# Designs tried in a protein design run: peptides against a protein of PDB entry 2XVC. Part 9

Target 1, 50 residues: chain A of PDB entry 2XVC
Amino acid sequence: ITERELLDYIVNNGGFLDIEHFSKVYGVEKQEVVKLLEALKNKGLIAVES

## One batch from the design tools (peptide; made by RFdiffusion4, then SolubleMPNN)

Design b1_p11_5_s1 (from b1_p11_5, 3 letters changed)
Fold by OpenDDE base, seed 2:
Structure b1_p11_5_s1 (fold): chain B 50 residues (1-50), chain A 11 residues (1-11)
Amino acid sequence: as target 1 above (50 residues)
Amino acid sequence: VPDKLKIKVLV
């Protein structure tokens, strides 16, 4: 999965992300999801609120 | 790592 695909998912899901659920559904390792989130955050594309 | 997150999209 790409950063853009993850970003689009987050947008379409109202900003909510369940990493465990996402990992299981999309077959992406949890650490990879976290890596993508870190990249998005570092690029200023997202802010993790809670 | 917390599983359930609320994320603000800034793009």
Scores: peptide ipSAE 0.688, ipTM 0.879, DockQ to the pose 0.900
Fold by OpenDDE base, seed 5:
Structure b1_p11_5_s1 (fold): chain B 50 residues (1-50), chain A 11 residues (1-11)
Amino acid sequence: as target 1 above (50 residues)
Amino acid sequence: VPDKLKIKVLV
């Protein structure tokens, strides 16, 4: 999964992300999801609110 | 990192 694909998922999901659920459904390691989130955050494209 | 997150998307 790419950063853009994850960003699009977050947008389409109303900003909500369940990392455990996402990992199981899409077959992406939780560590990889977190890595992508960190990249998006570092680029100023997202802010984690909770 | 908590599993359930609320993300603010910034454009």
Scores: peptide ipSAE 0.685, ipTM 0.875, DockQ to the pose 0.884
Fold by OpenDDE base, seed 4:
Structure b1_p11_5_s1 (fold): chain B 50 residues (1-50), chain A 11 residues (1-11)
Amino acid sequence: as target 1 above (50 residues)
Amino acid sequence: VPDKLKIKVLV
């Protein structure tokens, strides 16, 4: 999965992300999801609220 | 890292 694909998923899901659920459904390692989130945050594209 | 997150998109 690309950063843009993850970003689009987050938008389409109203800003909510369940990492465990996402990992299971899309076959992406939890570590990879976290890595992509950190990249998006570092680029100023997202902020983690809770 | 918590499993469930609320994220604000800033694009």
Scores: peptide ipSAE 0.686, ipTM 0.877, DockQ to the pose 0.910
Fold by OpenDDE base, seed 3:
Parts: C-alpha cells; structure tokens; sequence
Structure b1_p11_5_s1 (fold): chain B 50 residues (1-50), chain A 11 residues (1-11)
C-alpha cells in the first residue's frame, strides 16, 4: 500500500483508522501502516487526534 | 502504538 492509498482510506473512513483491523483486512504489517502514517504526518498531510 | 486512531486529514 502507498501513502496515497492509506490517505484515501482514512478520508473514506471518516478519519478513523483501526490499525489492527486494517492490517488483518488488507494484509499489511502493522509496522508498515505506522511507517506510512509517520510519513504522512511528517509531510503535514495528517494530524493524529486521538 | 494504539490500534484505534482518529486522524485529521489536512489535505
């Protein structure tokens, strides 16, 4: 999965992300999801609220 | 890392 694909998923899911659920459904390692989130955050594209 | 997150999209 790419940064853009993850970003689109987050948008389509109303901003909510369950990393465990996402990992199981899409077959992406949790570490990879976290890596992508950190990249998005560092680029100023997202902010983690809770 | 907590599993459930609320994320603000800034794009």
Amino acid sequence: as target 1 above (50 residues)
Amino acid sequence: VPDKLKIKVLV
Scores: peptide ipSAE 0.687, ipTM 0.878, DockQ to the pose 0.906

Design b1_p11_5_s2 (from b1_p11_5 with M3E H6K)
Fold by OpenDDE base, seed 5:
Structure b1_p11_5_s2 (fold): chain B 50 residues (1-50), chain A 11 residues (1-11)
Amino acid sequence: as target 1 above (50 residues)
Amino acid sequence: MPEKLKIKVLV
């Protein structure tokens, strides 16, 4: 999965992300999801609220 | 490790 694909998923899911659920459904390691989130955050594209 | 997150999209 790419940063853009993850961003699109987040947008389409109303800003909510369950990392464990996402990992199971899409077969992506939880650490990879977190890495992509950190990249999006560092680029100023997202803010993690809670 | 974070689990359920609320994310603000800034794009």
Scores: peptide ipSAE 0.661, ipTM 0.867, DockQ to the pose 0.894
Fold by OpenDDE base, seed 4:
Structure b1_p11_5_s2 (fold): chain B 50 residues (1-50), chain A 11 residues (1-11)
Amino acid sequence: as target 1 above (50 residues)
Amino acid sequence: MPEKLKIKVLV
């Protein structure tokens, strides 16, 4: 999954992301999801609210 | 490692 695909998913899901669920459904390692989130955050594209 | 997150998209 690309950063853009993850970003689009988050938008389409109302800003909610369940990493465990996402990992199972899309076959992406949880560590990879977190790395993508950190990249998006560092680029100023997202802010984590929880 | 967090499991459930609320994220604000800024783009």
Scores: peptide ipSAE 0.662, ipTM 0.867, DockQ to the pose 0.903
Fold by OpenDDE base, seed 1:
Structure b1_p11_5_s2 (fold): chain B 50 residues (1-50), chain A 11 residues (1-11)
Amino acid sequence: as target 1 above (50 residues)
Amino acid sequence: MPEKLKIKVLV
Protein backbone atom coordinates (compact mmCIF):
# COMPACT_ATOMS: atom_id res chain seq x y z
CA ILE B 1 0.00 0.00 0.00
CA THR B 2 1.18 3.52 -0.80
CA GLU B 3 0.89 6.68 1.25
CA ARG B 4 -1.67 8.00 -1.22
CA GLU B 5 -3.77 4.85 -1.02
CA LEU B 6 -3.80 4.99 2.76
CA LEU B 7 -4.64 8.69 2.73
CA ASP B 8 -7.53 8.07 0.34
CA TYR B 9 -8.80 5.26 2.55
CA ILE B 10 -8.74 7.52 5.60
CA VAL B 11 -10.63 10.25 3.76
CA ASN B 12 -13.21 7.81 2.45
CA ASN B 13 -13.62 6.34 5.94
CA GLY B 14 -14.48 9.67 7.52
CA GLY B 15 -11.06 10.11 9.09
CA PHE B 16 -11.27 6.93 11.14
CA LEU B 17 -8.65 4.23 10.95
CA ASP B 18 -8.72 1.00 12.91
CA ILE B 19 -5.19 -0.27 12.45
CA GLU B 20 -5.96 -3.77 13.67
CA HIS B 21 -9.01 -4.06 11.43
CA PHE B 22 -7.23 -2.53 8.45
CA SER B 23 -4.32 -4.91 8.87
CA LYS B 24 -6.62 -7.93 8.89
CA VAL B 25 -8.76 -6.83 5.96
CA TYR B 26 -6.07 -5.51 3.66
CA GLY B 27 -3.20 -7.77 4.65
CA VAL B 28 -0.89 -4.91 5.60
CA GLU B 29 1.38 -5.25 8.62
CA LYS B 30 0.41 -2.95 11.48
CA GLN B 31 3.97 -1.60 11.59
CA GLU B 32 3.71 -0.68 7.92
CA VAL B 33 0.46 1.20 8.53
CA VAL B 34 2.09 3.14 11.36
CA LYS B 35 5.10 3.89 9.17
CA LEU B 36 2.86 5.29 6.46
CA LEU B 37 0.96 7.38 9.00
CA GLU B 38 4.23 8.81 10.30
CA ALA B 39 5.21 9.75 6.77
CA LEU B 40 1.87 11.45 6.16
CA LYS B 41 2.14 13.30 9.46
CA ASN B 42 5.71 14.42 8.80
CA LYS B 43 4.57 15.82 5.45
CA GLY B 44 1.83 17.80 7.17
CA LEU B 45 -0.92 15.89 5.40
CA ILE B 46 -2.58 14.50 8.53
CA ALA B 47 -2.87 15.06 12.26
CA VAL B 48 -3.69 12.25 14.66
CA GLU B 49 -6.49 13.45 16.92
CA SER B 50 -7.16 10.41 19.10
CA MET A 1 0.35 -0.18 19.50
CA PRO A 2 -2.50 2.20 18.74
CA GLU A 3 -5.63 0.58 17.35
CA LYS A 4 -8.50 2.90 16.49
CA LEU A 5 -7.43 6.39 15.47
CA LYS A 6 -9.23 9.54 14.49
CA ILE A 7 -7.22 11.35 11.87
CA LYS A 8 -7.66 14.87 10.56
CA VAL A 9 -6.78 15.17 6.90
CA LEU A 10 -5.09 18.47 6.15
CA VAL A 11 -4.93 18.26 2.35
Scores: peptide ipSAE 0.662, ipTM 0.866, DockQ to the pose 0.885
Fold by OpenDDE base, seed 3:
Structure b1_p11_5_s2 (fold): chain B 50 residues (1-50), chain A 11 residues (1-11)
Amino acid sequence: as target 1 above (50 residues)
Amino acid sequence: MPEKLKIKVLV
């Protein structure tokens, strides 16, 4: 999965992300999801609210 | 490791 694909998922899911659920459904390691989130945050594309 | 998150999209 790419940063853009994850961003699009977040947008389409109303900003909610369950990493455990996402990992299981899409077959992506949780560590990889976190890595992508950190990249998105560092680029100023997202802010983690809770 | 975080699990359930609410994320604000800034784009």
Scores: peptide ipSAE 0.662, ipTM 0.868, DockQ to the pose 0.893

Design b1_p11_5_s3 (from b1_p11_5, 4 letters changed)
Fold by OpenDDE base, seed 1:
Structure b1_p11_5_s3 (fold): chain B 50 residues (1-50), chain A 11 residues (1-11)
Amino acid sequence: as target 1 above (50 residues)
Amino acid sequence: VADKLKIKVLV
């Protein structure tokens, strides 16, 4: 999964992301999801609110 | 660390 694909998923899911669920459903390791989130955050594309 | 996150998209 790419940063853009994850970003699009987050948008389409109303900003909610369950990392455990996402990992299980899409076959992406949890650490990879976190890595992509950190990249998005560092680029100023997202802010993690809770 | 939390599995469930609320994220604000800034684009």
Scores: peptide ipSAE 0.679, ipTM 0.864, DockQ to the pose 0.914
Fold by OpenDDE base, seed 5:
Structure b1_p11_5_s3 (fold): chain B 50 residues (1-50), chain A 11 residues (1-11)
Amino acid sequence: as target 1 above (50 residues)
Amino acid sequence: VADKLKIKVLV
């Protein structure tokens, strides 16, 4: 999965992301999801609220 | 990191 694909998923899901659920459904390791989120945050594209 | 997150998209 790419940064853009994850960003699009987040947008389409109303900003909600369940990392455990996402990992199970899409077969992506949790640490990979976190890595992509960190990249998106560092680029100023997202803010993690809670 | 919590599993369930609320994310604000800024783009």
Scores: peptide ipSAE 0.679, ipTM 0.867, DockQ to the pose 0.918
Fold by OpenDDE base, seed 2:
Structure b1_p11_5_s3 (fold): chain B 50 residues (1-50), chain A 11 residues (1-11)
Amino acid sequence: as target 1 above (50 residues)
Amino acid sequence: VADKLKIKVLV
C-alpha cells in the first residue's frame, strides 16, 4: 500500500482508522501502517487527533 | 500506538 492509498482510505472512512482491522483486511503489517502514517504526518498531510 | 485513531486530513 502507498501513502496515497492510505490517505484516500482515511478520507473515505471519515478520518477513522482502526490499524488492527485495516491490517487484517488488507494484509498490511501494523508496522507498515504506522510507518505510512508517520510519513503522512511528517509531510503535514494528516494530524492524529485521538 | 493505539489501534483506533481519529485522523484529520490536511490536504
Scores: peptide ipSAE 0.678, ipTM 0.868, DockQ to the pose 0.917
Fold by OpenDDE base, seed 3:
Structure b1_p11_5_s3 (fold): chain B 50 residues (1-50), chain A 11 residues (1-11)
Amino acid sequence: as target 1 above (50 residues)
Amino acid sequence: VADKLKIKVLV
């Protein structure tokens, strides 16, 4: 999964992300999801609210 | 890192 694909998923899911659920459903390692989130955050594309 | 997150999209 790419940064853009993850970003689109978050948008389409109303801003909510369950990393455990996402990992199980899409077959992406939790570490990879976190890596992508860190990249999105560092680029100023997202902010984690809670 | 917590599993359940609320994320603000800034694009």
Scores: peptide ipSAE 0.678, ipTM 0.867, DockQ to the pose 0.914

Design b1_p11_5_s4 (from b1_p11_5, 3 letters changed)
Fold by OpenDDE base, seed 3:
Structure b1_p11_5_s4 (fold): chain B 50 residues (1-50), chain A 11 residues (1-11)
Amino acid sequence: as target 1 above (50 residues)
Amino acid sequence: VPEKLKIKVLV
């Protein structure tokens, strides 16, 4: 999965992300999801609210 | 590893 694909998923899911669920459904390691989130955050594209 | 998150999209 790319940063853009993850971003699109977040948008389409109303901003909610369950990393455990996402990992299981899409076959992406949780570490990779976190890595992508950190990249998006560092680029100013997202903010993690809670 | 965090689990359930609420993300604000800034694009």
Scores: peptide ipSAE 0.680, ipTM 0.873, DockQ to the pose 0.878
Fold by OpenDDE base, seed 1:
Structure b1_p11_5_s4 (fold): chain B 50 residues (1-50), chain A 11 residues (1-11)
Amino acid sequence: as target 1 above (50 residues)
Amino acid sequence: VPEKLKIKVLV
């Protein structure tokens, strides 16, 4: 999964992301999801609220 | 590893 694909998913899911669920459904390692989120955050594209 | 997150998209 790319950063853009993850970003689009987050948008389409109302900003909610269940990493465990996402990992299982999309076959992406949880640590990879976190890595992508950190990249998005560091680029100023997202803010983690809770 | 975090579980359920609420994310604000800034784009």
Scores: peptide ipSAE 0.679, ipTM 0.872, DockQ to the pose 0.879
Fold by OpenDDE base, seed 4:
Structure b1_p11_5_s4 (fold): chain B 50 residues (1-50), chain A 11 residues (1-11)
Amino acid sequence: as target 1 above (50 residues)
Amino acid sequence: VPEKLKIKVLV
């Protein structure tokens, strides 16, 4: 999954992300999801609120 | 590793 695909998913899901659920459904390792989130945050594209 | 997150999109 690309950063843009993850970003689009987050938008489409109202900003909510369940990493465990996402990992199981999309076959992406949890650590890879976190890595992508950190990249998005470092680029100023997202802020984690919870 | 966090599980459930609320994320604000800034783009």
Scores: peptide ipSAE 0.679, ipTM 0.872, DockQ to the pose 0.893
Fold by OpenDDE base, seed 5:
Structure b1_p11_5_s4 (fold): chain B 50 residues (1-50), chain A 11 residues (1-11)
Amino acid sequence: as target 1 above (50 residues)
Amino acid sequence: VPEKLKIKVLV
C-alpha cells in the first residue's frame, strides 16, 4: 500500500483507523502501516488526534 | 503500537 492509498482509506473511513483491523483485512504489516502514518504526519498531511 | 486511531486529514 502507498501513502496515498492509506490517506484515501483514512478519508473514506471518516478519519478512523484501526491498525489491527486494517492489517488483517489488507494484509499489510502493522509496522508498515505505522511507517506510512509517520510519513503522512511528517509531511503535514495528517494529525493523529487519539 | 497504537491500535485504534482518530486522524485529522489536513490536505
Scores: peptide ipSAE 0.679, ipTM 0.872, DockQ to the pose 0.899

Design b1_p11_8_s1 (from b1_p11_8, 5 letters changed)
Fold by OpenDDE base, seed 4:
Structure b1_p11_8_s1 (fold): chain B 50 residues (1-50), chain A 11 residues (1-11)
Amino acid sequence: as target 1 above (50 residues)
Amino acid sequence: VPERLKIKPLV
């Protein structure tokens, strides 16, 4: 999965992300999801609220 | 990092 694909998923899911669910459904390691989130945050494309 | 996150897209 690319950063853009993850960003699109987040937008389409109302901003909610369940990492365990996402990992299970899309076959992406939880560590990889976290790495992509950190990249998006560092680029100023997302803010993690809670 | 918690399992369930609320994220604000900034684009």
Scores: peptide ipSAE 0.651, ipTM 0.866, DockQ to the pose 0.918
Fold by OpenDDE base, seed 2:
Structure b1_p11_8_s1 (fold): chain B 50 residues (1-50), chain A 11 residues (1-11)
Amino acid sequence: as target 1 above (50 residues)
Amino acid sequence: VPERLKIKPLV
């Protein structure tokens, strides 16, 4: 999955992200999800609130 | 790493 795909998912999901659920549904390791989030954050595309 | 996160898109 790409950073853009993850971003689109987040936007369409009201900003909520359940990493475990996402991992199982999309077949992406939790570590990869976190990596993508870090990238999005570093690019100023998202802010992780909680 | 918490399982459920609240993220604010900035786009």
Scores: peptide ipSAE 0.652, ipTM 0.865, DockQ to the pose 0.907
Fold by OpenDDE base, seed 5:
Formats: sequence, C-alpha cells, structure tokens
Structure b1_p11_8_s1 (fold): chain B 50 residues (1-50), chain A 11 residues (1-11)
Amino acid sequence: as target 1 above (50 residues)
Amino acid sequence: VPERLKIKPLV
C-alpha cells in the first residue's frame, strides 16, 4: 500500500484507523502501517489526534 | 503501537 492509498483510506473511514484491523484485512504489517503514518505526518499531510 | 487512532487529514 502507498502513502496516498493509506491517506485515502483514512479520509474515507472518517479519520479513524484501527491498525490491528487494517493490518489483518489488508495484509500489511503493523510496522509498515506505522511507517506510512509517520511519513504522512512528517510531510504535514496528517495529524494524529488520538 | 496503539490500535485505534483518530487522524486529522490536513489536505
């Protein structure tokens, strides 16, 4: 999954992300999800609120 | 790693 695909998922999911669920459903390692989130955050594309 | 996150898209 790409950063843009993850961003689109987050937007379409109302801003919520369940990392464990996402990992299981999409077959992406939890570490990879976190890496993508950190990239999005560092690029100023997201803020993690909770 | 927290399981559930609330994320604000900035775009």
Scores: peptide ipSAE 0.652, ipTM 0.866, DockQ to the pose 0.911
Fold by OpenDDE base, seed 3:
Structure b1_p11_8_s1 (fold): chain B 50 residues (1-50), chain A 11 residues (1-11)
Amino acid sequence: as target 1 above (50 residues)
Amino acid sequence: VPERLKIKPLV
C-alpha cells in the first residue's frame, strides 16, 4: 500500500482508522501502517487527533 | 501503538 492509498482510505472512512482491522483486511503489517502514517504526518497531510 | 485512531486529513 502507498501513502496515497492510505490517505484516501482515511478520507473515505471519515478520518477513522482501526490499525488492527486495517492490517487484517488489507494484509498490511501494523508497523507498515504506522510507517505510512508517520510519513503522511511529516508531510503535513494528516494530524492524528486521538 | 494505539489500535483505533481519529485522523484529520489536511488536504
Scores: peptide ipSAE 0.651, ipTM 0.865, DockQ to the pose 0.914

Design b1_p11_8_s2 (from b1_p11_8, 4 letters changed)
Fold by OpenDDE base, seed 2:
Structure b1_p11_8_s2 (fold): chain B 50 residues (1-50), chain A 11 residues (1-11)
Amino acid sequence: as target 1 above (50 residues)
Amino acid sequence: VPEKLKIKPLV
């Protein structure tokens, strides 16, 4: 999965992300999801609120 | 790492 695909998912899901659920559904390791989130954050594309 | 997150897209 790409950063853009994850970003689009987040947008389309109202900003909510369940990492474990996402991992199971999309076959992406949790650590990879976290890595992608960190990349998105570092690029100023997202802010993690809670 | 929290499992359920609320994220604000900045795009």
Scores: peptide ipSAE 0.668, ipTM 0.873, DockQ to the pose 0.914
Fold by OpenDDE base, seed 4:
Order: structure tokens, then sequence, then C-alpha cells
Structure b1_p11_8_s2 (fold): chain B 50 residues (1-50), chain A 11 residues (1-11)
């Protein structure tokens, strides 16, 4: 999954992300999801609220 | 690793 695909998912899901669920459904390792989130945050594209 | 997150898109 690309950063843009993850960002689109987050937007389409109202900002909610269940990493465990996402990992199981999309076959992406949890550490990879976190890595992508950190990249999005560092680029100023997201802020983590919870 | 956090499980459930609320994220604010800034785009």
Amino acid sequence: as target 1 above (50 residues)
Amino acid sequence: VPEKLKIKPLV
C-alpha cells in the first residue's frame, strides 16, 4: 500500500483507523502501517488525535 | 503499536 492509498482510506473512513483490523483485511504488517502514518505526519498531511 | 486511532487529515 502507498502513502496516498492509506491517506485516502483514512479520509474515506472518517479519520478512524483500526490498525489491527486494517492489517488483517489488507494484508499489510502493522509496523508498515505505522511507518506510513509517521511519513504522512512528517509531511504535514495528518495529525493523530487519539 | 497503537491499535485504534482517530486521525485528522490536513489535506
Scores: peptide ipSAE 0.670, ipTM 0.875, DockQ to the pose 0.907
Fold by OpenDDE base, seed 3:
Structure b1_p11_8_s2 (fold): chain B 50 residues (1-50), chain A 11 residues (1-11)
Amino acid sequence: as target 1 above (50 residues)
Amino acid sequence: VPEKLKIKPLV
């Protein structure tokens, strides 16, 4: 999965992300999801609220 | 590793 694909998923899911669920459904390692989130955050494309 | 998050898109 790319940063853009993850961003699109987040937008389409109303901003909610369950990393455990996402990992299982899409076959992406949890570490990779976190890595992508950190990249998105560092680029100013997302803010993690809670 | 965090689990359930609320994300605010800034795009």
Scores: peptide ipSAE 0.670, ipTM 0.875, DockQ to the pose 0.890
Fold by OpenDDE base, seed 5:
Structure b1_p11_8_s2 (fold): chain B 50 residues (1-50), chain A 11 residues (1-11)
Amino acid sequence: as target 1 above (50 residues)
Amino acid sequence: VPEKLKIKPLV
């Protein structure tokens, strides 16, 4: 999954992300999801609220 | 690793 694909998922899911669920459904390791989130955050594309 | 997150898109 790319950063853009993850961003689109987040937007389409109302901003909610369950990393464990996402990992299982999409076959992406949790570490990779976190890596992508950190990249999005560092680029100012997202803010993690909780 | 936090599991359930609330994220604000800034795009």
Scores: peptide ipSAE 0.671, ipTM 0.875, DockQ to the pose 0.913

Design b1_p11_8_s3 (from b1_p11_8, 4 letters changed)
Fold by OpenDDE base, seed 5:
Structure b1_p11_8_s3 (fold): chain B 50 residues (1-50), chain A 11 residues (1-11)
Amino acid sequence: as target 1 above (50 residues)
Amino acid sequence: VPTKLKIKPLV
């Protein structure tokens, strides 16, 4: 999965992301999801609210 | 790492 694909998922999901659920459904390691989130955050594309 | 997150897209 790419950063853009994850960003699109987040937007389409109203900003909600369950990392455990996402990992199981899409077969992406939780660590990879976190890595992509950190990249998006560092680029100023997202803010993690809670 | 919390499993459930609320994320604000800034783009």
Scores: peptide ipSAE 0.675, ipTM 0.871, DockQ to the pose 0.916
Fold by OpenDDE base, seed 1:
Structure b1_p11_8_s3 (fold): chain B 50 residues (1-50), chain A 11 residues (1-11)
Amino acid sequence: as target 1 above (50 residues)
Amino acid sequence: VPTKLKIKPLV
């Protein structure tokens, strides 16, 4: 999954992301999801609220 | 690794 694909998913899901659920459903390692989130955050594209 | 997060897109 790309950064853009993850961002689009987050937007389309109302900003909610369950990392463990996402990992299971989409077959993406949890570490990879976190890595992508960090990239998005560092680029100023997201803010993690919880 | 945290499970459920609330994220604010800034785009």
Scores: peptide ipSAE 0.675, ipTM 0.872, DockQ to the pose 0.893
Fold by OpenDDE base, seed 3:
Structure b1_p11_8_s3 (fold): chain B 50 residues (1-50), chain A 11 residues (1-11)
Amino acid sequence: as target 1 above (50 residues)
Amino acid sequence: VPTKLKIKPLV
């Protein structure tokens, strides 16, 4: 999954992300999801609220 | 690793 694909998922899911669920459904390692989130955050594309 | 997050898209 790319950064853009993850961003689109987050937007389409109302901003909610369950990393464990996402990992299981899409077959992406949890560490990879976190890596992508950090990239999105560093680029100013997302803010983590909770 | 946290599980459930609330994220604000800034796009």
Scores: peptide ipSAE 0.675, ipTM 0.872, DockQ to the pose 0.890
Fold by OpenDDE base, seed 2:
Structure b1_p11_8_s3 (fold): chain B 50 residues (1-50), chain A 11 residues (1-11)
Amino acid sequence: as target 1 above (50 residues)
Amino acid sequence: VPTKLKIKPLV
């Protein structure tokens, strides 16, 4: 999965992301999801609210 | 790392 694909998913899901659920459904390691989120945050594309 | 997150897209 790319950063853009994850971003699109987040947008389409109203901002909600369940990392464990996402990992199971899409076959992406949890640490990879976190890595992508950190990249998105560092680029100013997202803010993690809670 | 919490499993469930609320994220604000800034795009």
Scores: peptide ipSAE 0.675, ipTM 0.871, DockQ to the pose 0.911

## One batch from the design tools (peptide; made by RFdiffusion4, then SolubleMPNN)

Design b1_p12_1_s3
Fold by OpenDDE base, seed 4:
Structure b1_p12_1_s3 (fold): chain B 50 residues (1-50), chain A 12 residues (1-12)
Amino acid sequence: as target 1 above (50 residues)
Amino acid sequence: MKLKIKVLKEMP
């Protein structure tokens, strides 16, 4: 999965992300999801609120 | 882990 794909998913899901659910459904390791989130955050694309 | 994320800008 790419940063673009994850960002699009977040947008389309109203900003909500369940890492456990996402990992199971899309077959992406939780560590990879976290890595992508960190990249998005570092680029100023997202802020994690809770 | 369930997160609430704010999207700050569009990806170029």
Scores: peptide ipSAE 0.711, ipTM 0.903, DockQ to the pose 0.918
Fold by OpenDDE base, seed 2:
Structure b1_p12_1_s3 (fold): chain B 50 residues (1-50), chain A 12 residues (1-12)
Amino acid sequence: as target 1 above (50 residues)
Amino acid sequence: MKLKIKVLKEMP
């Protein structure tokens, strides 16, 4: 999964992301999801609210 | 782990 795809997923999911669920459904390692989130955050594309 | 994420801008 790319950063763009993850960002689009987040938008389409109303800003909510369940990392455990996402990992299981899409077959992406949890640490990879976190890595992508960190990249998005570092680029100023997202902020984690809770 | 459930997160609430604010999208700040569109990706180029």
Scores: peptide ipSAE 0.712, ipTM 0.904, DockQ to the pose 0.927
Fold by OpenDDE base, seed 1:
Structure b1_p12_1_s3 (fold): chain B 50 residues (1-50), chain A 12 residues (1-12)
Amino acid sequence: as target 1 above (50 residues)
Amino acid sequence: MKLKIKVLKEMP
C-alpha cells in the first residue's frame, strides 16, 4: 500500500483507522501502517488525534 | 489500535 492509498482510505473512513482491522483486511503489517502514518504526519498531511 | 486522524491537506 502507498501513502496515497492509506490517506484515501482514512478520508473515506471519516478519519478513523483501526490498525488491527486494517492489517487483517488488507494484509499489511502493522509496522508498515505505522511507517506510512509517520510519513504522512511528517509531510504535514495528517494529525493523529486519538 | 484505533486512531482518529485529522486530514490536513490532500496529496497532489
Scores: peptide ipSAE 0.711, ipTM 0.903, DockQ to the pose 0.911
Fold by OpenDDE base, seed 5:
Structure b1_p12_1_s3 (fold): chain B 50 residues (1-50), chain A 12 residues (1-12)
Amino acid sequence: as target 1 above (50 residues)
Amino acid sequence: MKLKIKVLKEMP
């Protein structure tokens, strides 16, 4: 999965992301999801609130 | 883990 795909998913879900659910559905390791989120955050594209 | 994420802008 790409940063673009993850960002689009988050947008379409109103900003909500369940890492456990996402990992199971899309077959992406939890660590990879977190890595992508960190990249998005470092680029100023997102802010993790809770 | 459920997260709430604020999207600040779209990717260029």
Scores: peptide ipSAE 0.712, ipTM 0.903, DockQ to the pose 0.914

Design b1_p12_2_s1 (from b1_p12_2 with S2N H5K P11D)
Fold by OpenDDE base, seed 5:
Structure b1_p12_2_s1 (fold): chain B 50 residues (1-50), chain A 12 residues (1-12)
Amino acid sequence: as target 1 above (50 residues)
Amino acid sequence: SNKLKIKVLKDY
């Protein structure tokens, strides 16, 4: 999965992301999801609120 | 919970 695809998912999911659920459904390692989130955050595209 | 709340600040 790409950063853009993850961002689109987050947008379409109302800003919510369950990393464990996402990992199981899409077959992406949890640590990979976290790395993508970190990249999005570093680019100023997202802020993780809780 | 395991659910994160994420604010999208801008898009590509």
Scores: peptide ipSAE 0.697, ipTM 0.891, DockQ to the pose 0.793
Fold by OpenDDE base, seed 4:
Structure b1_p12_2_s1 (fold): chain B 50 residues (1-50), chain A 12 residues (1-12)
Amino acid sequence: as target 1 above (50 residues)
Amino acid sequence: SNKLKIKVLKDY
């Protein structure tokens, strides 16, 4: 999965992301999801609120 | 938990 695909998912999901759920559904390792989130954050595309 | 609330600041 790409950064853009994850960002699109977040947008379409109202800003909510359940990492464990996402991992199970899409077959992506949890550490990979976190890696992508860090990249998005470092680029100033997202902020984690909770 | 593993559930996060994320604010999207900008897009491509």
Scores: peptide ipSAE 0.699, ipTM 0.892, DockQ to the pose 0.848
Fold by OpenDDE base, seed 3:
Structure b1_p12_2_s1 (fold): chain B 50 residues (1-50), chain A 12 residues (1-12)
Amino acid sequence: as target 1 above (50 residues)
Amino acid sequence: SNKLKIKVLKDY
């Protein structure tokens, strides 16, 4: 999964992301999801509210 | 918790 695909998922999911659930459903390692989130955050595309 | 609330600030 790419950064853009993850961003699109987040948008379409109302801003919610369950990392554990996402990992299980999409077969992406949790650390990879976190890596993508950090990239999105560093680019100013997202802010984590919780 | 692994569940996060994320604010989308801008798009590509």
Scores: peptide ipSAE 0.697, ipTM 0.891, DockQ to the pose 0.881
Fold by OpenDDE base, seed 2:
Structure b1_p12_2_s1 (fold): chain B 50 residues (1-50), chain A 12 residues (1-12)
Amino acid sequence: as target 1 above (50 residues)
Amino acid sequence: SNKLKIKVLKDY
Protein backbone atom coordinates (compact mmCIF):
# COMPACT_ATOMS: atom_id res chain seq x y z
CA ILE B 1 0.00 0.00 0.00
CA THR B 2 1.19 3.50 -0.82
CA GLU B 3 1.06 6.63 1.27
CA ARG B 4 -1.57 8.05 -1.05
CA GLU B 5 -3.70 4.94 -0.74
CA LEU B 6 -3.51 5.06 3.04
CA LEU B 7 -4.35 8.75 3.05
CA ASP B 8 -7.34 8.11 0.81
CA TYR B 9 -8.47 5.33 3.12
CA ILE B 10 -8.25 7.62 6.13
CA VAL B 11 -10.26 10.32 4.37
CA ASN B 12 -12.88 7.87 3.21
CA ASN B 13 -13.08 6.40 6.71
CA GLY B 14 -13.91 9.72 8.32
CA GLY B 15 -10.42 10.18 9.68
CA PHE B 16 -10.49 6.98 11.71
CA LEU B 17 -7.91 4.23 11.48
CA ASP B 18 -7.75 1.02 13.48
CA ILE B 19 -4.22 -0.21 12.84
CA GLU B 20 -4.90 -3.74 14.06
CA HIS B 21 -8.02 -4.05 11.95
CA PHE B 22 -6.42 -2.47 8.91
CA SER B 23 -3.46 -4.79 9.17
CA LYS B 24 -5.65 -7.88 9.28
CA VAL B 25 -8.00 -6.80 6.51
CA TYR B 26 -5.43 -5.53 4.04
CA GLY B 27 -2.55 -7.82 4.89
CA VAL B 28 -0.19 -4.98 5.75
CA GLU B 29 2.16 -5.33 8.70
CA LYS B 30 1.26 -3.06 11.60
CA GLN B 31 4.74 -1.58 11.62
CA GLU B 32 4.38 -0.76 7.93
CA VAL B 33 1.12 1.06 8.60
CA VAL B 34 2.86 3.04 11.33
CA LYS B 35 5.73 3.90 9.00
CA LEU B 36 3.31 5.15 6.38
CA LEU B 37 1.56 7.27 9.00
CA GLU B 38 4.89 8.69 10.10
CA ALA B 39 5.70 9.57 6.51
CA LEU B 40 2.36 11.31 6.08
CA LYS B 41 2.91 13.19 9.32
CA ASN B 42 6.44 14.21 8.36
CA LYS B 43 5.10 15.65 5.11
CA GLY B 44 2.55 17.69 7.02
CA LEU B 45 -0.33 15.78 5.48
CA ILE B 46 -1.86 14.46 8.72
CA ALA B 47 -1.95 14.91 12.47
CA VAL B 48 -2.87 12.13 14.86
CA GLU B 49 -5.43 13.45 17.34
CA SER B 50 -6.19 10.38 19.44
CA SER A 1 -11.18 0.13 20.31
CA ASN A 2 -7.73 0.59 18.76
CA LYS A 3 -8.98 3.40 16.56
CA LEU A 4 -6.87 6.48 15.93
CA LYS A 5 -8.47 9.77 14.97
CA ILE A 6 -6.46 11.40 12.23
CA LYS A 7 -6.78 14.95 10.98
CA VAL A 8 -6.04 15.37 7.30
CA LEU A 9 -4.25 18.68 6.89
CA LYS A 10 -3.63 18.91 3.16
CA ASP A 11 -3.68 16.99 -0.08
CA TYR A 12 -0.85 15.89 -2.31
Scores: peptide ipSAE 0.697, ipTM 0.892, DockQ to the pose 0.737

